Peptides against a protein of PDB entry 5TUV. Designs and how they scored, part 14

Target 1, 107 residues: chain A of PDB entry 5TUV
Amino acid sequence: KEVIDRLRYLKAEIEDLELKERELDQQKLWLQQSIKNVMDDSINNRFSYVTHEDICNCFNGDTLLAIQAPSGTQLEVPIPEMGQNGQKKYQINLKSHSGPIHVLLIN
Target 2, 107 residues: chain B of PDB entry 5TUV
Amino acid sequence: AQECQNLEVERQRRLERIKQKQSQLQELILQQIAFKNLVQRNRHAEQQASRPPPPNSVIHLPFIIVNTSKKTVIDCSISNDKFEYLFNFDNTFEIHDDIEVLKRMGM

## One batch from the design tools (peptide; aimed at target 1 V77, target 2 T92 D97)

Design b1_p12_5_s1 (made by RFdiffusion4, then SolubleMPNN; from b1_p12_5 with S1M N8T E12Q)
Fold by OpenDDE base, seed 2:
Structure b1_p12_5_s1 (fold): chain B 107 residues (1-107), chain C 107 residues (1-107), chain A 12 residues (1-12)
Amino acid sequence: as target 1 above (107 residues)
Amino acid sequence: as target 2 above (107 residues)
Amino acid sequence: MKIKYGETYTLQ
């Protein structure tokens, strides 16, 4: 009977956890929409940028490329494979559906 | 009983998922705060300078940063409409999203 | 977030 009581307790707890998980899922959706709304605001959008100095302060000693593209742009980074010349292929593929891509050399 | 054990495993799994979702929510909150701080910084800076930055001196969100050795040779193929880019590197590289950059900036 | 090889990322 102790087992039965334990089963009942566990089932009740799991139900509570299910409710909590659904609550968190809803909060995530709300927050994501909030972020989108803030970023899409005309004034915020005007000032949604970083400078070359900002990037240089975050990274050092290497070549830095900044790639700006519209939201929804897909970036694919294939697993490096051996090329025809015997060298591994290190590639980045970018595909935008809503606007042009802009590339800046920072360093 | 076996059923009790199964439910305990399920309970633990759900608890872990909840913990992960809570962490993800916290991350989203930080992202929103960072973005708001960025906008505020830029607005203030432009007010002080009484002018916007030159268009080619800033990187608008969303963006990614590619970091590679100074010795790395980079080739880029661009579509006519600039909607598709293919980068080829002769060595390894790292890619960072704008969220990480904002974190490194201390926003 | 660091984007790794083999991943597909969508700019947000």
Scores: peptide ipSAE 0.525, ipTM 0.898, DockQ to the pose 0.935
OpenDDE base, seeds 1, 3, 4, 5: peptide ipSAE 0.519, 0.521, 0.518, 0.524; ipTM 0.901, 0.899, 0.900, 0.900

Design b1_p12_6 (made by RFdiffusion4)
Pose (drawn by RFdiffusion4):
Structure b1_p12_6 (pose): chain A 104 residues (1-83, 87-107), chain B 106 residues (1-49, 51-107), chain P 12 residues (1-12)
Amino acid sequence: KEVIDRLRYLKAEIEDLELKERELDQQKLWLQQSIKNVMDDSINNRFSYVTHEDICNCFNGDTLLAIQAPSGTQLEVPIPEMGQKKYQINLKSHSGPIHVLLIN
Amino acid sequence: AQECQNLEVERQRRLERIKQKQSQLQELILQQIAFKNLVQRNRHAEQQARPPPPNSVIHLPFIIVNTSKKTVIDCSISNDKFEYLFNFDNTFEIHDDIEVLKRMGM
Amino acid sequence: SFSSEESFNYTL
């Protein structure tokens, strides 16, 4: 039949696809680890910053609010319901205080 | 028969997913070289100049909140711990550290 | 990027 070996063929490709994903899952997990190791060198953390000019060049006009918080800080944005509509940002930081810079 | 329809749908799924994973994989690489160059760029600027801490500098990680000039922004802290509440009377946009690093080049 | 038209959870 045309269908029974449309199976055997498809069932012979997905394992290549399955192993390719396992490989891609391993590559991603120790690429992320290598990224964590670089951003926590003490020397590298010393220069891991951006200036006002950089932000202004990438955001034309308007009011800009820069919010800095430690890693793992959770940011929760609810739906713009009505109650006047509500546009709000819920910020939860357990590892430390947050720093807010008003960009001009 | 339906074991044929199930695997064709599953195949495309795996394909569409494996493709997206290869895309976030190179974006993660781009994230590192952008971070390395950003660090190298700041070290060079410090040899021609040190900028003060609370001003003119934003440390990673961070977010950029963009809204209209006529938009009022309120900041509230309550009795509950580890909570921050920002209110806007109008729409806004949130951008990440990764995107701004891309917009600046590297 | 994110817009205020949708709800979401994000982690730095």

Design b1_p12_6_s1 (made by RFdiffusion4, then SolubleMPNN; from b1_p12_6, 6 letters changed)
Fold by OpenDDE base, seed 5:
Structure b1_p12_6_s1 (fold): chain B 107 residues (1-107), chain C 107 residues (1-107), chain A 12 residues (1-12)
Amino acid sequence: as target 1 above (107 residues)
Amino acid sequence: as target 2 above (107 residues)
Amino acid sequence: MYTSSEGFSYTL
């Protein structure tokens, strides 16, 4: 009796949690679309930038590359593998589908 | 019963996913706020300067920042249309997305 | 933050 009752309770609770999770999923989609709309607005887009100073203030003394690319650009970093020369390969692969990629050396 | 235990595990898993999704939503909200603050800052700055910044002095969103040692040798190969980039590093690097940068900027 | 040692994909 107790086991049966517990099973019924758990199943009902899980169903409620499923509803909650779906609600959160929908909220995420809405918010993502909202962000996209805000960023795609012509006025906002005009002012959607950071400066070299901004970047320099965020990072210390190392080589900094800024890579600007269109939304949807795919970035791949493979797991480093040992090369034939005995050195690990560290790579970044970028592929844009809608426009050119721009690279800036910050320092 | 084993079934009861299985459902308890599933319930806990769902609760954890819900918690994670709630956190992700909060991050998206902060992202949107940060972007709006960035736009407002830049609009104000350009109004004060009575001019837009030089094109090469700013990094437009979306972007990433690659951080590596000053001693790291970087090789870059690009397609003719600049839609594809391959970066090779002889040492480790870090990547920071624009969202993280805006956070570091205090936006 | 992502590191070169992790191996990952990202979409801008």
Scores: peptide ipSAE 0.604, ipTM 0.906, DockQ to the pose 0.924
OpenDDE base, seeds 1, 2, 3, 4: peptide ipSAE 0.594, 0.588, 0.597, 0.591; ipTM 0.905, 0.903, 0.905, 0.905

Design b1_p12_6_s2 (made by RFdiffusion4, then SolubleMPNN; from b1_p12_6, 7 letters changed)
Fold by OpenDDE base, seed 5:
Structure b1_p12_6_s2 (fold): chain B 107 residues (1-107), chain C 107 residues (1-107), chain A 12 residues (1-12)
Amino acid sequence: as target 1 above (107 residues)
Amino acid sequence: as target 2 above (107 residues)
Amino acid sequence: MYTSDTAFTYTL
């Protein structure tokens, strides 16, 4: 029947889509590794920075903190909850495993 | 048939995932390009200046930018080894990663 | 962009 033919067609198409999705997953992995390699290159690493001016040009009017940390550093923002004093708690937790964290006040 | 409908839903789901993954790949490509442009800019700038920038005048990748009101009170607790940071804010904040910053810079 | 209003995790 037409239904059987449709089922066969859909199954075949889904199989092709699975292959395409796996291809994209692999490409993502390769590209991520490529980016890592480029950034870890000694020459590139030497020049992998932004300036105070760069940041100031991107943001205006507020307090700006620049937090530099090693790759793999974990950042956590918890759900804002009411504190004991009746004020909401807004927090950032940072945990590095490979080196110190550096904080700069931009403005 | 119910099975046919289920497969059509699955097909559509996979197509959407593929589209999303393609977009993510494009973003990764742009990230790599932006980084290379950043490195080239900085290398050229240092050549013209005949010196590297002062260490505290630049923010090395990877980094994040925290943006909050100038009225926001920020408290920071730091571990002895500077591997852990806890920031407390009395008001809301925004976080921007280095990728977004490079985009804003036009890299 | 991430905000303080939503809980999340991020790896640098």
Scores: peptide ipSAE 0.638, ipTM 0.907, DockQ to the pose 0.957
OpenDDE base, seeds 1, 2, 3, 4: peptide ipSAE 0.634, 0.622, 0.636, 0.632; ipTM 0.906, 0.904, 0.906, 0.906

Design b1_p12_6_s3 (made by RFdiffusion4, then SolubleMPNN; from b1_p12_6, 5 letters changed)
Fold by OpenDDE base, seed 5:
Structure b1_p12_6_s3 (fold): chain B 107 residues (1-107), chain C 107 residues (1-107), chain A 12 residues (1-12)
Amino acid sequence: as target 1 above (107 residues)
Amino acid sequence: as target 2 above (107 residues)
Amino acid sequence: MFTSKEGFTYTL
């Protein structure tokens, strides 16, 4: 029956798509590891920075904080909730596990 | 018929996920390229200057940029070891990661 | 880009 044939075809196609998706997942993992390796290289790490000018060219007119932290540092922004004083809370919580966090003010 | 329709929906779902994953892979490739370009730029610049930049003039990766109004009041609480930071803002802010910054820089 | 308008987490 046409329906049976369609079902068989769709199941086979889905199986092929599953293989493709797994391939992409693997490639993503490999690429992420590659990026990590490149960034962790001692020479590259020495030059892995942006300047004050770079940031200023990307943004203008506002207060800019540059927060440098070790890889793996956790950043949390809670949902703005009304504070006890009737003001919404806007917060950033940073937690590093491997080193200190550095903050620079950029004007 | 219903099973066929269910499989067609699943097929489409998988196709969309694959498309998204392909896009994400392209972004990762661009990230790696941008980083390499950054390193090369900085290496060349330091060679020309015959010195590294001043320590507080640069921001090492990984980092984030917090952008808020100049009128925003920012309070910061820091742990003794500087591993934990809590920022409080009296107004909204934006966060940009280093990846986005490199894109804005044209790396 | 992330905004303070919605809660989120991010790992550097």
Scores: peptide ipSAE 0.646, ipTM 0.907, DockQ to the pose 0.962
OpenDDE base, seeds 1, 2, 3, 4: peptide ipSAE 0.637, 0.634, 0.640, 0.640; ipTM 0.907, 0.905, 0.906, 0.907

Design b1_p12_6_s4 (made by RFdiffusion4, then SolubleMPNN; from b1_p12_6, 6 letters changed)
Fold by OpenDDE base, seed 5:
Order: C-alpha cells, then structure tokens, then sequence
Structure b1_p12_6_s4 (fold): chain B 107 residues (1-107), chain C 107 residues (1-107), chain A 12 residues (1-12)
C-alpha cells in the first residue's frame, strides 16, 4: 500500500538524517578543538586580550566588571529568590579549578 | 497511519535539530575568525607602540563582563587561593561572555 | 547575553 511505501521512505530518510546529524556533531567537536588549539598557541595566547577602551565602546553608562578566569571555570547564577530581609538575592558564583580569578573594574 | 505520522514528526524534529546545529557551527567559525582578528589587531598595535600594554590595562581571554547599574551595591567574597568568588548584588545584572564582546567589537 | 533573572550555569 501507499502507507507501506511512505513508511519505508520515511525510515530511510530518517536514517540519512541521522548520518547528517552525526556528521555535524563531529564537525562541531573538531571545530571546538581547533578553536582551543588556536587559543592555546603561545603566540596567540600572548595577544588574546581586549582593552578597557574596547569594553567601554561596547557598553555605556553602567558599572562594568571584567572577570578573567582560566578556561573551564564554572559560573553559576541562581534563580533570584527572596532573602530573609525581603530582598531578592542576585548572585554570581565562580569556581576555578586551575588558577586564580582576576576581577577588573572598567568604569 | 499513526506510525507514519509519528515518523513524520520525528523527521521534522531531526530537520530542525540539523538546522540548529548548522547555525551553531557557523557561530563557532565566526568565533575563530573573530579571535584571529583580535590577535592580529593586538600584534600590530604592540608593534606600532613598540611595547606591550600594561598588565592591568587589558583583559585576557577567557573573560566575562558583568553589567549593572552604577547604583548597584556589589559585595565580593573571595577564597584564600582566589579560586572561588561569590558576588552579591542588591539589584539585577547582565553577563556578557567574551564571544559576545568580540562580536560587539566588530572582530 | 545572560541575566540575573534566570538561573543558569556557564563554563568559561
């Protein structure tokens, strides 16, 4: 029947899409590794920075903190909840495993 | 048939995931390009200045930018080894990663 | 962009 043919076609197409998705997953992995390698290169690492001017040009009017930390540092922002004093708690938790965290006030 | 409909839904789901993954790959490519452009800019700038920038005048990757009102009170607790940071804000804030910053810089 | 209004985690 037409339904049987449609089922066979759809199954075959889904199989092809699975292959395509796996290909994209692999490409993502390779590209992520490529980016890591480029950033970890000693020469590139030496020049991998932005200036205060760069940041100020991107943002205006507010307090700007720049937080530099080693790759792999974990950042957590909890859902704001009411504290004991009736004020919402706005927090950032940072945890590094490989080096110190550095904080700069930009403006 | 119900099975045919289920497979068509699955096919569409996979197509959407593939599209999303393709977009993510494009973003990664742009990230790598932006980083290379940043390195090239900084290398050229230091050559022209005949010196590296002062250590505290630049923000090394990876980093994040925290943006909050100038009226926001920020409290920071730091571990002895500076591996853990806890920031408390009395108001809302925004976080921007280095990738977004490079985009805003036009890299 | 991330905001304080939604709980999230991020790895640098």
Amino acid sequence: as target 1 above (107 residues)
Amino acid sequence: as target 2 above (107 residues)
Amino acid sequence: MYTSETGFTYTL
Scores: peptide ipSAE 0.670, ipTM 0.906, DockQ to the pose 0.965
OpenDDE base, seeds 1, 2, 3, 4: peptide ipSAE 0.667, 0.659, 0.667, 0.666; ipTM 0.906, 0.904, 0.905, 0.906

Design b1_p12_7 (made by RFdiffusion4)
Pose (drawn by RFdiffusion4):
Structure b1_p12_7 (pose): chain A 104 residues (1-83, 87-107), chain B 106 residues (1-49, 51-107), chain P 12 residues (1-12)
Amino acid sequence: KEVIDRLRYLKAEIEDLELKERELDQQKLWLQQSIKNVMDDSINNRFSYVTHEDICNCFNGDTLLAIQAPSGTQLEVPIPEMGQKKYQINLKSHSGPIHVLLIN
Amino acid sequence: AQECQNLEVERQRRLERIKQKQSQLQELILQQIAFKNLVQRNRHAEQQARPPPPNSVIHLPFIIVNTSKKTVIDCSISNDKFEYLFNFDNTFEIHDDIEVLKRMGM
Amino acid sequence: SFIYSGYHGFIK
C-alpha cells in the first residue's frame, strides 16, 4: 500500500530528527553553562554595564525607565483589564534590592 | 491510516521545533560575543578616562521600560516582602539587556 | 536573567 510504507519512511526519518534534537539539547545546555561562567568572572562583572548614551541611541524619544535587579528576579505583567484600565509590573526580588535609573 | 496522519503532524512539529532550537542556539552564541565585546569596549573607554556607580551606568541584567512622556509612573512598596509594584496610566513596553546589546551593535 | 510571566503583549 501507499500508506504502509509512507509510515516506514516517516518512521525512518524521525530518529534522525530525534537524535538531532538530543544533540541540540546538549549543545544548548552547555552553551548556557559557558555563558554563565563568563558573566561571573569578577573581572568581567566589573565591566558588564551600559551607559546613558547607549540607551538613548537605541530608544528614540519618550520617557525611559531602567530597572536593574539581581539574576532570577521575576517579573509579572497582568492583563490590561478594567477596574480605568490597569497597566502594571509586579517585581519580585529575593536576592537583593533593585536599582532604578531614570534615563534622560 | 490515522497512524500515518499522526506521524506527519508529529514530524512537522519536530521539524518546526528543531529549527527554532537552532535559531536560539546561534542567538546564544551572539549573546556571548556581544557580551565579550561590550566588556572589551568598556575597558578601552576606562583607559581614556572611571565613571561613577549610580549615575551614567546600568549593570546587567536589566530591563528598559518605555512609555509616553505624558504617562505617569508610580512606584509602590507594600508590607509584603520582596515585592515591587509599578503602575502606569497608559501603555508601555519592556525591552531586555539582550536586545539593547544587539541594537548597539555588540 | 529575568523570569517573565503573565501577559506577554508588552514584552518585546

Design b1_p12_7_s1 (made by RFdiffusion4, then SolubleMPNN; from b1_p12_7, 7 letters changed)
Fold by OpenDDE base, seed 2:
Structure b1_p12_7_s1 (fold): chain B 107 residues (1-107), chain C 107 residues (1-107), chain A 12 residues (1-12)
Amino acid sequence: as target 1 above (107 residues)
Amino acid sequence: as target 2 above (107 residues)
Amino acid sequence: MFQFSGDLSYIK
């Protein structure tokens, strides 16, 4: 009897949690779309940039490359493998589908 | 008893997923706020300067930052249409997205 | 914005 009551309670709670999770999923989709709309706004898009100084202030004195590409650009970092010279190959592969990629050397 | 235990495990999993999703929503909100703050900053800066920044002095979103040692040799192969890039490094590197940069900027 | 694949350990 006590076990049966506990089972009933747990099942009811899980059902409530399922509803809550679905609500959060919908909120996430809404928020993602909201962010996209804000970023795609012509005025916001015009001012959606950072400066070289901004980047330099965020990182120490190593070599910094800035790679700007359209949304949806695919970035692939293969698992390093041995190259012809016996050294591991460290690579970045970028593929854009909607526009050119722009690269800047920051420092 | 076993069924109770199974449901309790499921309950805990769902609670954890809900917690994670709530955290993810908070991060998205912060991203949106950071972007809006960036836009406001840039609008104000351009108003004060009475001109937009030079085209090659800024990095438009979306972008990524590649950080590597000053000693790292970087080779870049570019497709004819500039839609595809292949970077080769002789050593390790780090990648940071624009969201991380905005966080570091304090936006 | 970007779609990432491969060794994501380089992404921070």
Scores: peptide ipSAE 0.167, ipTM 0.889, DockQ to the pose 0.929
OpenDDE base, seeds 1, 3, 4, 5: peptide ipSAE 0.090, 0.040, 0.085, 0.082; ipTM 0.885, 0.878, 0.883, 0.884

Design b1_p12_7_s2 (made by RFdiffusion4, then SolubleMPNN; from b1_p12_7, 8 letters changed)
Fold by OpenDDE base, seed 3:
Structure b1_p12_7_s2 (fold): chain B 107 residues (1-107), chain C 107 residues (1-107), chain A 12 residues (1-12)
Amino acid sequence: as target 1 above (107 residues)
Amino acid sequence: as target 2 above (107 residues)
Amino acid sequence: MFQFSGDLSYVK
């Protein structure tokens, strides 16, 4: 009887969890669309930038590259391989389909 | 007994997914808030200066920051249309997205 | 907003 009762309880709880998960999924979709709309607004887009000072305040002591590219740009970091001289190859591959990529050296 | 164990595993799996989704929603909310704060900051700054910043002094969203040692040698190959970039590093690097930068900025 | 792919084990 205890096992049967536990089974019934678990099944009911799982059903409730399924409903909760679907609710969260819908909320995520709505919020994602909201963010997109805000960012695509002409006025917001005009002011959607950071400065060199902003970046320098966030990082220190290293070489900083800022790479600006359109939404949807593909960023690939392949698994490091040994180079011809025995040095591991560390790479970043960028591919944009909707506009040019811009690179700035911050420091 | 086995059925009960299976359902308990499923229950735990769903609970973990829900927890993750709740966290993701909170992050999205913070992203939207940070973006709005950024826009407001920049609008106010430009109003005070009565001019936009120089084009090469700002990084427009979306962007990433690549951080590596000052000793790291970086080579870059660019396509003619600037739609493709290949970066080669002789050492490891870090990548930070604009979301993280906005967080570090306190937006 | 970038589409990330590949091995990020040494990136962060």
Scores: peptide ipSAE 0.263, ipTM 0.895, DockQ to the pose 0.779
OpenDDE base, seeds 1, 2, 4, 5: peptide ipSAE 0.228, 0.245, 0.116, 0.243; ipTM 0.894, 0.893, 0.887, 0.895

Design b1_p12_7_s3 (made by RFdiffusion4, then SolubleMPNN; from b1_p12_7, 6 letters changed)
Fold by OpenDDE base, seed 5:
Structure b1_p12_7_s3 (fold): chain B 107 residues (1-107), chain C 107 residues (1-107), chain A 12 residues (1-12)
Amino acid sequence: as target 1 above (107 residues)
Amino acid sequence: as target 2 above (107 residues)
Amino acid sequence: MFIFSGDPSYIK
């Protein structure tokens, strides 16, 4: 029947889509590793920086904090809630496990 | 049939996931290109200047940019080893990834 | 790459 044929077709298509999705997952994994390798290269690492001018050109009129930390550093930004003093709590918690955190004020 | 409808919903769900993964893959490719362009720019610039930039004039990857009003009061506490930072703001802020910064730089 | 947790609305 037509329904049976449709079911068979859909199942076959879904199977093909599963293969495509797995292919994309694999490509993402390899590309992420590639990026890591490129960034970890000694020569590339030496030149992997932006300047004060670069940041200033991207942002204007505000206080800017540039925070450099090792990969894997935990960045926690709690949802702002009312504090004990009646003011909303705006926080950033940083925790690094592999190296120090460096903060620069950009104005 | 109900089974046919279920499979059609599943097919559409998978198609959407595939589309999203394709977009994410493209972003990763652009990230790698941007990084390579950054390295090339900096390498050339240092060759022309015949010296590396001062250490406090550059921000090494990976980094984040915190953007807040000039009126915002920022309090910072750090651990002895500088592995933990706690920032308190009296107002809201924005966080920008280094990837976004490279995009804004046109890399 | 940082590991983010919290309100994603802060990340632009």
Scores: peptide ipSAE 0.522, ipTM 0.906, DockQ to the pose 0.932
OpenDDE base, seeds 1, 2, 3, 4: peptide ipSAE 0.503, 0.506, 0.514, 0.501; ipTM 0.904, 0.903, 0.904, 0.904

Design b1_p12_7_s4 (made by RFdiffusion4, then SolubleMPNN; from b1_p12_7, 6 letters changed)
Fold by OpenDDE base, seed 3:
Structure b1_p12_7_s4 (fold): chain B 107 residues (1-107), chain C 107 residues (1-107), chain A 12 residues (1-12)
Amino acid sequence: as target 1 above (107 residues)
Amino acid sequence: as target 2 above (107 residues)
Amino acid sequence: MFIFSGDLSYIK
């Protein structure tokens, strides 16, 4: 009897959780579209940048490369493999289909 | 008893998914706020300077920051149209997206 | 927004 009651409770709770999850999914989609619209606005796009100073303030003591590319650019980091000389290969592969990629050395 | 256990496992899985989705929504909200703050900052700065910054002094969104040791040797191969880039490192590196940078900037 | 693939352990 207690098992039966527990089953009923669990089924009802799972149903409520399903509704909650769907609600969150819809909210995410709406927010994502909102962000896209804001970023695609001509005025916002004109001012959507950071400076060298901004980057230097966020990082220090290392070599910093800034890579700017169009939205949708593919960035692949292969699993490191041993090279011909016995050195592990650490790579970044970038592929853009919408426009050129720009690379800046920050420091 | 087994059915009860199965439902309890499912319940827990759904609860975890909901928790993750709630966290993701909060991150999206913060992203939008950070972006708006960035735009506002830059607009005000350019108004005060009465000119836009030099083209090579800023990094436009979207971008990533690659961080590696100053001792790391970096080789870069670029396609003719600059749509493809291949970076080779002789050591490990870190990648930080523009979202994280904006967070570090306090936006 | 970049589309990431591969070894994402390098992504912070």
Scores: peptide ipSAE 0.489, ipTM 0.902, DockQ to the pose 0.955
OpenDDE base, seeds 1, 2, 4, 5: peptide ipSAE 0.447, 0.308, 0.471, 0.484; ipTM 0.902, 0.894, 0.903, 0.903

Design b1_p12_8 (made by RFdiffusion4)
Pose (drawn by RFdiffusion4):
Structure b1_p12_8 (pose): chain A 104 residues (1-83, 87-107), chain B 106 residues (1-49, 51-107), chain P 12 residues (1-12)
Amino acid sequence: KEVIDRLRYLKAEIEDLELKERELDQQKLWLQQSIKNVMDDSINNRFSYVTHEDICNCFNGDTLLAIQAPSGTQLEVPIPEMGQKKYQINLKSHSGPIHVLLIN
Amino acid sequence: AQECQNLEVERQRRLERIKQKQSQLQELILQQIAFKNLVQRNRHAEQQARPPPPNSVIHLPFIIVNTSKKTVIDCSISNDKFEYLFNFDNTFEIHDDIEVLKRMGM
Amino acid sequence: SRKPEGFSYSLD
């Protein structure tokens, strides 16, 4: 039949696709690890920053609010319901205080 | 028959997913070279100048919140711990450290 | 970019 070996063919491709994903899952997991190792060198943390000019060049006009918090800080944004609509940002930081810079 | 319809849908799924994974894989690579160059760029600027800590500098990780000039922004801290509440009377946008690094080149 | 469409995430 046309269907029974449309199966054997498809069932012969997905393993190549399955192994490809396993490979891509391993590559991603130790690429992320190599990223973590670079952003926590003490020398590299020293220069891991951006200036006002950089932010202004990438954001034309308006009011800009820069919010800095430690890693793993969770940011929760609810739906714009009505109660006046509510636009709000819920910030939870367990590892430390947050720093807010008003960009001009 | 329906074992044929199930695997064709599953195949495209795996394909569409494996493709997106290869995309975030190179984005992660781009994230690192952008970070390395950003560090190298700041070291060079410090040899021609040190900027003070609370001003003119934003450390990673961070977010950028963009809203209109007529928008009022409120910051509230309550009795509950490890909580921050920002209110806006109008719509806003949030951008990440990764995107700003891309917008500036590397 | 993100809009207020109800979501949550963490900083890396």

Design b1_p12_8_s1 (made by RFdiffusion4, then SolubleMPNN; from b1_p12_8, 7 letters changed)
Fold by OpenDDE base, seed 3:
Structure b1_p12_8_s1 (fold): chain B 107 residues (1-107), chain C 107 residues (1-107), chain A 12 residues (1-12)
Amino acid sequence: as target 1 above (107 residues)
Amino acid sequence: as target 2 above (107 residues)
Amino acid sequence: SYSPNGWSFTLQ
């Protein structure tokens, strides 16, 4: 029956897709570890920075804040709420557990 | 048959997940390339200058860039140990991670 | 990302 053949085809395709998805998951895991190793290298870490000029070339016309914090720092942007004076409150919360946070005004 | 329709929905769902994972993998590859290019650029620049850049002239990874209007009022509260930061804005803002910055830099 | 969209993430 045509329906039976379609069912068999779909089941076989889904099985192949499951294998493909698992392959991609493993590739992602390996690549993530590779990136971590590269960034943690002492020489690479020494040169892992951008300049004020770099940032200014990427953005213009607005106030720019650069926030440098250790890996693992938690950043929270709550859903804006109405403040006491009726003004919406837009907020950024930062919490580091491994080192200080540095903030620079770029322009 | 209903079973056939269910499997077709599942197949499509899996295909979309695979597509997303493939895209994420490509982004990770680009991240690694961009980082390596950044390191090479900075290493070469410091060799030419025969000195590292001034500490306050660079932004070390990882970082974020906060972009908001020049009219936006920003208040910042900092803990004594600089482990916690609270930013309050009277208007909306954009956050850009270091990955996006490197992309904009052409790394 | 834009502030009107509440979210949370960890710096990498």
Scores: peptide ipSAE 0.349, ipTM 0.890, DockQ to the pose 0.827
OpenDDE base, seeds 1, 2, 4, 5: peptide ipSAE 0.346, 0.336, 0.343, 0.342; ipTM 0.891, 0.887, 0.890, 0.889

